# Designs tried in a protein design run: peptides against a protein of PDB entry 1EMU. Part 57

Target 1, 132 residues: chain A of PDB entry 1EMU
Amino acid sequence: PPYLKWAESLHSLLDDQDGISLFRTFLKQEGCADLLDFWFACTGFRKLEPCDSNEEKRLKLARAIYRKYILDNNGIVSRQTKPATKSFIKGCIMKQLIDPAMFDQAQTEIQATMEENTYPSFLKSDIYLEYT

## One batch from the design tools (peptide; made by RFdiffusion4, then SolubleMPNN)

Design b2_p18_1_s1 (from b2_p18_1, 8 letters changed)
Fold by OpenDDE base, seed 1:
Structure b2_p18_1_s1 (fold): chain B 132 residues (1-132), chain A 18 residues (1-18)
Amino acid sequence: as target 1 above (132 residues)
Amino acid sequence: SALDKTSEEVIEKLLEEE
């Protein structure tokens, strides 16, 4: 069953609608749902291929991600990303150099945070165990 | 996939909030 795959990898969990829902519920209880939302935002952003027709959309989205998650010094995403990573993103925004990969390092760092802490805890949570 | 769909939904929500 799918829930067994969820325990094998975070990616498997995030590739399942029920898995996403349960994990997000857990993260909300832990006060760190922004980790997941940021991760998905980065994924969605990277999938937008640069072209003349979506340049404004991509810039707007990049700014939105930056303002919501990076500039919030009290936010968990900001706390779990390295200063150099945040500075790089800021530089991209200021220079309007919006490469599809501009959030990759930040996403990697947030994914590592989830892998090391919240994902393992989720697998031991009542939410997951009751689902199994 | 669920991952792709969710990422798209998150992006659209962010854009709407701006």
Scores: peptide ipSAE 0.809, ipTM 0.968, DockQ to the pose 0.936
Fold by OpenDDE base, seed 4:
Structure b2_p18_1_s1 (fold): chain B 132 residues (1-132), chain A 18 residues (1-18)
Amino acid sequence: as target 1 above (132 residues)
Amino acid sequence: SALDKTSEEVIEKLLEEE
């Protein structure tokens, strides 16, 4: 069953609608749902291929991600990303150099945070165990 | 996929909030 795959990898969990829903619920209870939202935001952003028609949208989105998750020093994402990573993103925003991969390092760091903390905790949570 | 769909929903929501 899918829930067994969820325990094998975070990617499997995040590629399943039920898995996403349950994990999000868990993260919300832990006060760190922004980790997941940011991760998905980065994924969505990277999928937007640079072109003339997408330039404005991509810049707007990049700024939105930056303002919501990176610039907010009180946010869980900001606290779990390295200063150099945040500085790089800021630089991209200020220079309007919006590469599809500009959030990759931040996403990697947030993914590592989830892999090391919230994901394992989720697998031990009542939410997951009751589902199994 | 669920992952792709969710990512699209998230970015659309972010854009709407701006």
Scores: peptide ipSAE 0.809, ipTM 0.968, DockQ to the pose 0.936
Fold by OpenDDE base, seed 5:
Structure b2_p18_1_s1 (fold): chain B 132 residues (1-132), chain A 18 residues (1-18)
Amino acid sequence: as target 1 above (132 residues)
Amino acid sequence: SALDKTSEEVIEKLLEEE
């Protein structure tokens, strides 16, 4: 069943609607649902192919991601990303140089945080175990 | 995929909040 695949990799968990729902519920209880939302935001942003018609949209989205997750020093995402990574993102926003990969390093760091802590904890949680 | 759908939903919400 799918829940066994969820235990094999975080990617498998995040590619399943039920898996996403359960994991998000768990993260909300832990006060760190922003980790997952940021991860998905980065994924969605990177998928937007740059072109003349969506330049304004991409800039707006990049600013939204920056303001919500990076600029907030008290946020879990900001606390789990390195200063150099945040500075790079800020620079891109200020210069309006919006490369599809501008959040890749931040996403990598947040993914590492999830894989090292929240994802393993989820697999030990009542939410997951009761589902199995 | 669920991953693609969720990512699209997240960015749409972010854009609406701006």
Scores: peptide ipSAE 0.810, ipTM 0.968, DockQ to the pose 0.933; fails the geometry check
Fold by OpenDDE base, seed 3:
Structure b2_p18_1_s1 (fold): chain B 132 residues (1-132), chain A 18 residues (1-18)
Amino acid sequence: as target 1 above (132 residues)
Amino acid sequence: SALDKTSEEVIEKLLEEE
């Protein structure tokens, strides 16, 4: 069943609607749902191919991601990303150099945080265990 | 995929908040 694949890979969990829902519920209870939302935001942003019709949308989205998750030093995403990574993102925003990969390093760091902490905890949680 | 759909939904929400 799918829930067994969730225990084998975070990617498998995040590629399943039920898995996403349960994991998000767990993260909300832990006060760190922003980790998941940021991860998905980065994924969605990278999928937007640069072109004239997407220019304004991509810039607006990049600014939104930056303001919501990176700028706030008290946020969980900001606390779990390295200063150099945040500085790079800030630089891209200020210079309006909006490369599709500009959030890749931050997403990697947040993914590592989930892999090392919240994802293992989820697999031991009542939410997951009761589902199985 | 669920991953693709969710990422799109998150992006749309962020843009609506701006």
Scores: peptide ipSAE 0.809, ipTM 0.968, DockQ to the pose 0.936

Design b2_p18_1_s2 (from b2_p18_1, 5 letters changed)
Fold by OpenDDE base, seed 3:
Structure b2_p18_1_s2 (fold): chain B 132 residues (1-132), chain A 18 residues (1-18)
Amino acid sequence: as target 1 above (132 residues)
Amino acid sequence: SALDEESEKVIEELLKEE
């Protein structure tokens, strides 16, 4: 069943509707749901093709991600991303150089945070275990 | 995929806040 794959790969968990729902519920209880939302935001942003028709949308989205997750110094995403990574993102925003990969490093760092902390805890949680 | 759909939902929600 899919829940067994969730225990073997975070990616498998995040590519399953039920997995996403359960994991988000768990993260909300832990006060760190922003980790997951940021991760998905980065994924969605990277998928947007740079072109004239998407320029405004991509810029708005980049600014939104930056303001909500990176600029907020008290946010968990900001606390779990390296200063150099945040500085790079800020630079891209200020210069309006919106490369599809501009959030890749931040996403990697947040993914590592989940892999090392919240994801293992989720697999030990009542939410997951009761589902199995 | 579920991942693609969720990413799209998150993106659209962020854009609504702009």
Scores: peptide ipSAE 0.805, ipTM 0.966, DockQ to the pose 0.897
Fold by OpenDDE base, seed 4:
Structure b2_p18_1_s2 (fold): chain B 132 residues (1-132), chain A 18 residues (1-18)
Amino acid sequence: as target 1 above (132 residues)
Amino acid sequence: SALDEESEKVIEELLKEE
């Protein structure tokens, strides 16, 4: 069953609607749901190919991601990303150089946080165990 | 995929907040 694959990799968990729902519920209880939403935001952003028709949309989205997750120094995402990473993102926003990969390093750092902490905890949680 | 669908939902919500 799918829940067994969830225990094998975070990617398998995040590629399943039920897995996403349960993991988000767990993260909300832990006060760190922004980790997951930021990760998905980065994924969605990178998928938008640069072209004349979507440049404004991409800039708007990049700014939204920056303001919601990076700019707030008290936010969980900001606290779990390195200063150099945040500085690079800020630079891209200020220069309006919106490369599809501009959030890649931040996403990697947030993924590492989940892999090392919240994902293992989720697999030991009542939410996951009761589902199995 | 579920991952793709969720990523689209998240960015749509972000854009609505702007």
Scores: peptide ipSAE 0.804, ipTM 0.965, DockQ to the pose 0.938
Fold by OpenDDE base, seed 5:
Structure b2_p18_1_s2 (fold): chain B 132 residues (1-132), chain A 18 residues (1-18)
Amino acid sequence: as target 1 above (132 residues)
Amino acid sequence: SALDEESEKVIEELLKEE
C-alpha cells in the first residue's frame, strides 16, 4: 500500500495526495507547516520557464516567497536556512536577477531539515500509525 | 502528479496574497 512507500522516502510521501494531507496536518500541529509550503513553492517556482510573457509573474512570485519565508526572521524557514543562502536570495531579489534555480540551495536546506527531523517524527506519529 | 498539483496550488496562493 502507498503508506509503505511513504516510509521509504520523503519524495514518495510528497507525491501522494493523502500523504501530503497527513504530513501537513502533522506539521501544523508541530508549528512547522511552512517548511512544506516553502518546499512546494520552490518546486513550483523552478518549473516556471523564463520568457518575456512571464517575467513579471516570476519576479512577483520570487518576491512573495522571499517576503513570506526568508525575510521573516521569526519564521521556521528563516531559522533553518543559512545566512549566506538568505543573503544570496536577497541579492537576487534586489538585483531582479530571477534565475529558476535561485531557491535551490534554500530548498535543499529545508528538505534536509524535514528529512532529519519532521519526516522521521511523522512516521512515528499517531497520525501516520493510525492510517496504517 | 500530486506533487505537481500541490506545487501549483501553493504558487497560486502566494500570488494571490501579493
Scores: peptide ipSAE 0.805, ipTM 0.966, DockQ to the pose 0.935
Fold by OpenDDE base, seed 2:
Structure b2_p18_1_s2 (fold): chain B 132 residues (1-132), chain A 18 residues (1-18)
Amino acid sequence: as target 1 above (132 residues)
Amino acid sequence: SALDEESEKVIEELLKEE
């Protein structure tokens, strides 16, 4: 069953609608749902291929991600990303150099945070165990 | 995939907040 795959890898969990729902519920209870939302935002952003027709959209989205998750010093994403990573993103925004990969390092760091903490905790949670 | 769909959903919500 799919829930067994969820325990094998975070990627498997995040590629399942039920898995996403349960994990998000867990993260909300832990006060760290922004980790997951940021991760998905980075994924979605990277998928937007640069072209003349979506340049404004990409810039707007990059700014939104930056303001919501990186600039907020009280946010969990900001606390779990390295200063150099945040500075790089800020630089991209200020220079309006919006490369599809500009959030890759931040996404990697947030993924590591989830892998090391919230994901293992989720697999031990009542939410997951009761589902299985 | 569910991952792709969720990523798109999150992006759309972020854009709405702007």
Scores: peptide ipSAE 0.806, ipTM 0.966, DockQ to the pose 0.939

Design b2_p18_1_s3 (from b2_p18_1, 5 letters changed)
Fold by OpenDDE base, seed 5:
Structure b2_p18_1_s3 (fold): chain B 132 residues (1-132), chain A 18 residues (1-18)
Amino acid sequence: as target 1 above (132 residues)
Amino acid sequence: SALDRESERVIEELLKEE
């Protein structure tokens, strides 16, 4: 069953609608749902192909991600990303150099946070265990 | 995939907030 795959891979969990729902519920209880939303935001952003027609949209989205998750010093994403990573992102925004991979390092760091902490905790949570 | 759909949803929500 899918829940067994969730226990073997965070990617498997995040590629399952039920898995996403349960994990999000868990993260909300832990006050760190922004980790997941940021991760998905980065994924979605990277998928947008750079072109003349997408330039404004991509810049707007990059600014949105930056303002919501990186600029907020009290946010969990900001706390779990390295200063150099945040500075790089800020630089991209200021220079309007919006490369599809500009959030990759931040996403990697947030994924590491989830892999190390929230994901293992989720697998030990009542939410997950009751589902199994 | 569910991952793709969720990514798109999150992006759309972010853009609406701007």
Scores: peptide ipSAE 0.820, ipTM 0.969, DockQ to the pose 0.934
Fold by OpenDDE base, seed 2:
Structure b2_p18_1_s3 (fold): chain B 132 residues (1-132), chain A 18 residues (1-18)
Amino acid sequence: as target 1 above (132 residues)
Amino acid sequence: SALDRESERVIEELLKEE
């Protein structure tokens, strides 16, 4: 069943609607749902290929991600990303150089945070165990 | 996939906040 695959990899969990829902519920209770939302935001952003028709949309989205998660010093995403990574993103925003991969390093760091902490805790949680 | 749908949902919500 799918819930067994969720325990094998975080990617399997995040590629399942029920898995996403349960994990988000868990993260909200832990006060760190922004980790997941940022991860998905980065994924969605990278999918938007640069072209004339979506240039404004991509810039607006990049700014939104930056302001909500990176610039917020009180946020968990900001606390779990390295200063050099945040500085690079800021530079991209300031220069309006919006490469599809500009959030890749930040996403990697947030994914590592989830892999090392919240994901293992989720697999030990009542939310997951009661589902199985 | 569910991952694709969720990523799209999240960015759409972010854009609505702008």
Scores: peptide ipSAE 0.820, ipTM 0.969, DockQ to the pose 0.920
Fold by OpenDDE base, seed 3:
Structure b2_p18_1_s3 (fold): chain B 132 residues (1-132), chain A 18 residues (1-18)
Amino acid sequence: as target 1 above (132 residues)
Amino acid sequence: SALDRESERVIEELLKEE
């Protein structure tokens, strides 16, 4: 069953609608749902191919991600990303150099945070165990 | 995929805030 794959790979969990829902519920209880939303935002952003028709959309989205998750010093995403990573993103925004991979390092760091802490805790949670 | 749909949902919500 899918829930067994969730325990083997965070990616498997995040590629399943039920998995996403349960994990988000858990993260909300832990006060760190922004980790998941940021991760998905980065994924969605990277999928947008640079072209003349979506240049404005990509810039707006990059700015939105930056303002909501990186600029907020009290946010969990900001606290779990390295200063150099945040500075790089800021630089891209200020220079309007919006490369599809500009959030990759930040996403990697947030993914590591989830894999090291919230993901293992989720697998031990009542939410997950009751689902199994 | 579910991952694709959720990614799209999240970015659309972010864009609405701009």
Scores: peptide ipSAE 0.819, ipTM 0.969, DockQ to the pose 0.891
Fold by OpenDDE base, seed 4:
Order: C-alpha cells, then structure tokens, then sequence
Structure b2_p18_1_s3 (fold): chain B 132 residues (1-132), chain A 18 residues (1-18)
C-alpha cells in the first residue's frame, strides 16, 4: 500500500495526495508547515520555463517566495536556510536574474531539515500510525 | 501527479497574496 512507500522515501510521501494531506496536518501541529509549502513553491517555480510570456509571472512569484519565506527572519524557512543561500536569493531578486534554479539550494536545505527531523517524526506520529 | 498539483496550488496561492 502507498503508506509503506511513504516510509521508504519523503518523495513518495510528497507525491501522494493523502500523504501530503497527512504530513501537512502533522507539520501544522508542529508549527512548521511552511517547510512544506516552501518546498512545493520551489518545485513549482522551477517548472516555469523562462519565456517572454511568463517573465512577469516568474519575477512576481520569485519575489513572493523570497518575501514570504526567506526575508521573514521569524519564519522557520529563514531559520533553516543558510545565510549564504539567502544572500544568493536576495541577489537574484535585486538583480532580477530569475533563473529557474535560483531556489534549488534553499529547497535542498529545507528538504534536509524535513528529512532529518519532521519526516522521521511524522512516521512515528499517531497521525501516520493510525492511518496504517 | 499529486506533487505537481500541489506545487501548482501553492504557487497560485502565493501569487494571489501579491
């Protein structure tokens, strides 16, 4: 069953609607749902291929991600990303150099945070165990 | 995929907030 795959990899969990829902519920209880939203935002952003028709949208989205998750010093995403990573993103925004991969390092760091902490905890949570 | 759909949803929500 899918829930067994969820225990094998975070990717499997995040590629399942029920998995996403349960994990999000867990993260909200832990006060760190922004980790997941940021991760998905980065994924979605990277999928937007640069072209004249979506340049404005991409810039707007990049700024939104930056302002909501990176610039917010009180946010968990900001606290779990390295200063150099945040500085790089800021630089991209300021220079308006919006490469599809500009959030990759930050996404990697946030994914590592989830892999090391919240994801394992989720697999030990009542939410997951009661589902199984 | 569910991952793709969720990614798109999150993006759309972010854009609405701007």
Amino acid sequence: as target 1 above (132 residues)
Amino acid sequence: SALDRESERVIEELLKEE
Scores: peptide ipSAE 0.820, ipTM 0.969, DockQ to the pose 0.933

Design b2_p18_1_s4 (from b2_p18_1, 8 letters changed)
Fold by OpenDDE base, seed 3:
Parts: sequence; C-alpha cells; structure tokens
Structure b2_p18_1_s4 (fold): chain B 132 residues (1-132), chain A 18 residues (1-18)
Amino acid sequence: as target 1 above (132 residues)
Amino acid sequence: SALDQTSEEVIEKLLEEE
C-alpha cells in the first residue's frame, strides 16, 4: 500500500495526496507547516519557465516567497536556512535577477531539515500509525 | 501528480495574497 512507500522516501510521501494531507496536519500540530509550504512553493516556482509572458508573474512570486518565508528572521524557514543562502535570495530579489533555480539551495536545506527531523517524527506519530 | 498539483495550488495561493 502507498503508506509503506511513504516510509521509504520523503519524495514518495510528497507525491501522494493523502500523504501530503497527513504530513501537513502533523506539521501544523508541530508549528512548522511553513517548511512544507515553502518546499512546494519552490517546486512551483522552478516550474515556471522564463518568458515574456511569465516575467511579471515570476518576479511577483519570487517576492512573495521571499517576504513570507525568508525575510522574517523568526520564521521556521528562515531559521532553517543558512545566512549565505538567504543573502543570495535577497540579492536576486533586489537585482531582479529571477532565475528558476534561485530557491534551489534554500529548498535543499529545508528538505534536509524535514528529512532529519519532521519526516522521521511523522513516521512515529499517531497520525501516521493510526492510518496504517 | 499530487506533487505537481499541490505545488501549483501553493503558488496560486501566494500570488493571491500579494
């Protein structure tokens, strides 16, 4: 069943609607749902191919991601990303150099945080265990 | 995929908040 694949890979968990829902519920209870939302935001942003019709949308989205997750030093995403990574993102925003990969390093760091902490905890949680 | 659909929904939500 799918829930067994969730225990084998975070990617498998995040590629399943039920898995996403349960994991998000767990993260909300832990006060760190922003980790998941940021991860998905980065994924969605990278999928937007640069072109004239997407220029304004991509810039607006990049600014939104920056303001919501990176700028606030008290946020969980900001606390779990390295200063150099945040500085790079800030630089891209200020210079309006909006490369599709500009959030890749931050997403990697947040993914590592989930892999090392919240994802293992989820697999031991009542939410997951009761589902199985 | 669920991953693709969720990422799109998150992006749309962020843009609506701006």
Scores: peptide ipSAE 0.806, ipTM 0.968, DockQ to the pose 0.937
Fold by OpenDDE base, seed 4:
Structure b2_p18_1_s4 (fold): chain B 132 residues (1-132), chain A 18 residues (1-18)
Amino acid sequence: as target 1 above (132 residues)
Amino acid sequence: SALDQTSEEVIEKLLEEE
């Protein structure tokens, strides 16, 4: 069953609608749902290929991600990303150099945070165990 | 995929909030 795959990898969990839903619920209870939202935001952003028609949208989105998750010093994402990573993103925003991969390092760091903390905790949570 | 769909929903929501 899918829930067994969820325990094998975070990617499997995040590629399943039920898995996403349950994990999000868990993260919300832990006060760190922004980790997941940011991760998905980065994924969505990277999928937007640079072109003339997408330039404005991509810049707007990059700024939105930056303002919501990186610039907010009180946010869980900001606290779990390295200063150099945040500085790089800021630089991209200020220079309007919006590469599809500009959030990759931040996403990697947030993914590592989930892999090391929230994901294992989720697998031990009542939410997951009751589902199994 | 669920992952792709969710990512699209998230970015659209972010854009709407701006």
Scores: peptide ipSAE 0.806, ipTM 0.968, DockQ to the pose 0.952
Fold by OpenDDE base, seed 2:
Structure b2_p18_1_s4 (fold): chain B 132 residues (1-132), chain A 18 residues (1-18)
Amino acid sequence: as target 1 above (132 residues)
Amino acid sequence: SALDQTSEEVIEKLLEEE
């Protein structure tokens, strides 16, 4: 069953609608749902290939991600990303150099945070165990 | 995939909030 795959890898969990829903519920209870939302935002952003028709959209989205998750020093994403990573993103925004990969390092760091903390905790949670 | 669909939903919400 899918829930067994969820325990094998975070990626498997995040590639399942039920898995995403349960994990998000867990993260919300832990006050760290922004980790997951940011991760998905980065994924979605990277999928937008640069072209003349979506330049404005991509810039707007990049700014939105930056303002919501990186600029907020009180946010969990900001606290779990390295200063150099945040500075790089800020630089991209200020220079309007919006490369599809500009959030990759930040996403990697947030993924590591989830892998090391919230994901293992989720697998021990009542939410997951009751589902199984 | 669920991953792709969710990522699209998230960015759409972000853009809507702007």
Scores: peptide ipSAE 0.807, ipTM 0.968, DockQ to the pose 0.956
Fold by OpenDDE base, seed 5:
Structure b2_p18_1_s4 (fold): chain B 132 residues (1-132), chain A 18 residues (1-18)
Amino acid sequence: as target 1 above (132 residues)
Amino acid sequence: SALDQTSEEVIEKLLEEE
């Protein structure tokens, strides 16, 4: 069943609607659902191919991601990303140099945080175990 | 995929909040 694949990799968990729902519920209880939302935001942003017609949309989205997750020093995403990574993102926003990969390093760091802590904890949680 | 759909939903919400 799918829940066994969820235990094999975080990617498998995040590619399943039920898996996403359960994991998000768990993260909300832990006060760190922003980790997952940021991760998905980065994924969605990177998928937008740069072109003349969506330049303003991409800039707006990049600013939204920056303001919500990076600029907030008290946020879980900001606390789990390195200063150099946040500075780089800020620079891109200020210069309006919006490369599709501008959030890749931040996403990598947040993914590492999830894989090292929240994802393993989820697999030990009542939410997951009761589902199995 | 669920991953793609969720990512699209997240960015749409972010854009609406701006």
Scores: peptide ipSAE 0.807, ipTM 0.968, DockQ to the pose 0.934; fails the geometry check

Design b2_p18_2_s1 (from b2_p18_2, 11 letters changed)
Fold by OpenDDE base, seed 2:
Structure b2_p18_2_s1 (fold): chain B 132 residues (1-132), chain A 18 residues (1-18)
Amino acid sequence: as target 1 above (132 residues)
Amino acid sequence: SVEDIIEEIMEELLKEEE
């Protein structure tokens, strides 16, 4: 069953609608759902290929991600990303150089945070164990 | 679907930016 794959890989969990739902519920209870939302925002942003018709949308989305998760020093995403990574993103926003990969390093760092902490805890949680 | 989840997150972010 899919829940066994979730325990083998974080990516398998994040590639399953049911897995995402359970994991997000767990993260909300832990006060760190922003980790997952940011991760998916980065994924969605990277999929938007640059073109004349979506330039404004891409810029707005990049600004939104930056303001909500990177600029917010009280947020868990900001606390779990390196200063150099945040500075790079800020630079992209200020220069309006909105490359599809501009959030890749931040996404990697947040993914590592989940891998090391919240993902293992989720697999030990009542939410996951009761589902199995 | 997973794509729907991604789109929802992106849409909410865009709403906050407007």
Scores: peptide ipSAE 0.747, ipTM 0.957, DockQ to the pose 0.829
Fold by OpenDDE base, seed 1:
Structure b2_p18_2_s1 (fold): chain B 132 residues (1-132), chain A 18 residues (1-18)
Amino acid sequence: as target 1 above (132 residues)
Amino acid sequence: SVEDIIEEIMEELLKEEE
């Protein structure tokens, strides 16, 4: 069943809407749902191919991600991303150089945070164990 | 679907910019 695949890799968990729902519920209880929301925001942003019709939308979305997750010094995403990574993102925003890959390093760092802490904890949580 | 989840997150972010 899918829940067994979730325990094999974080990737499998994040590819399943039911897995995402349970994991997000767990993260909300831990006060760190922003890790997951940021991760998916980066994925969604990268999928938007640059073109004339979506240039303004892409810029707005990039700014939104930056302001909500990177600029917030008290946020968990900001605390779990390296200064150089945040500086690079800021530079892209200021220069309006909005490459689809501009959040890739930050997404990688947040993914590592989940792999090392929240994902293992989720697999030991009442939410996951009661589901199985 | 997973795509719906991603789209919802992006839409909420865009709303906050308006």
Scores: peptide ipSAE 0.745, ipTM 0.957, DockQ to the pose 0.829
Fold by OpenDDE base, seed 5:
Structure b2_p18_2_s1 (fold): chain B 132 residues (1-132), chain A 18 residues (1-18)
Amino acid sequence: as target 1 above (132 residues)
Amino acid sequence: SVEDIIEEIMEELLKEEE
């Protein structure tokens, strides 16, 4: 069943709607749901193909991601990303150089945080264990 | 679907930017 695959990799968990729902519920209880939301926001942003018709949308979305997760010094995403990474993102926003990959490093760092901490904890949680 | 989840997150972000 899918829940066994979830225990084998975070990728498998995040590729399953049911897995995402359970994991997000767990993260909310831990006060760190922003990790997952940011990760998916980065994925969605990267998938948007740059073109004349969506330039404004891409800029707005990039600004939104930056302001909500990177600029907020009290947020968990900001605390779990490197200063150089945040500085790079700020530079892109200020210069309006909105490359599809501009959040890739930040996403990688947040993914590492989940891999090291919240994902293992989820597999030990009552939410996951009761589902199995 | 996973795609729906991503879309929802992006839509909420765009709303907050307005």
Scores: peptide ipSAE 0.746, ipTM 0.957, DockQ to the pose 0.834
Fold by OpenDDE base, seed 3:
Structure b2_p18_2_s1 (fold): chain B 132 residues (1-132), chain A 18 residues (1-18)
Amino acid sequence: as target 1 above (132 residues)
Amino acid sequence: SVEDIIEEIMEELLKEEE
């Protein structure tokens, strides 16, 4: 069943609607749902191919991600991303150099945070265990 | 679907930027 694959890798968990729902519920209880929302925002952003017709949309989305998760010094995403990574993103926003991969390093760092802490905790949580 | 979840997150972010 899918829940066994969720325990095998975080990637498998995040590729499953039911897995995402349970994990997000868990993260909300832990006060760190922004980790997951940011991760998916980065994924969605990267999938938007640069072209004249969506340039404004891509810039707006990049700014929104930056303002909500990176600029917020009290946010968990900001606390779990390296200063150099945040500075790079800021630079891209200020220069309006909106490369599809501009959030890749930040996404990797947030993914590592989940891998090291919240994901293992989720697998030991009542939410996951009761589902199995 | 997972794609729907991603789209919803992106749409909410864009709304906040308006």
Scores: peptide ipSAE 0.744, ipTM 0.956, DockQ to the pose 0.822

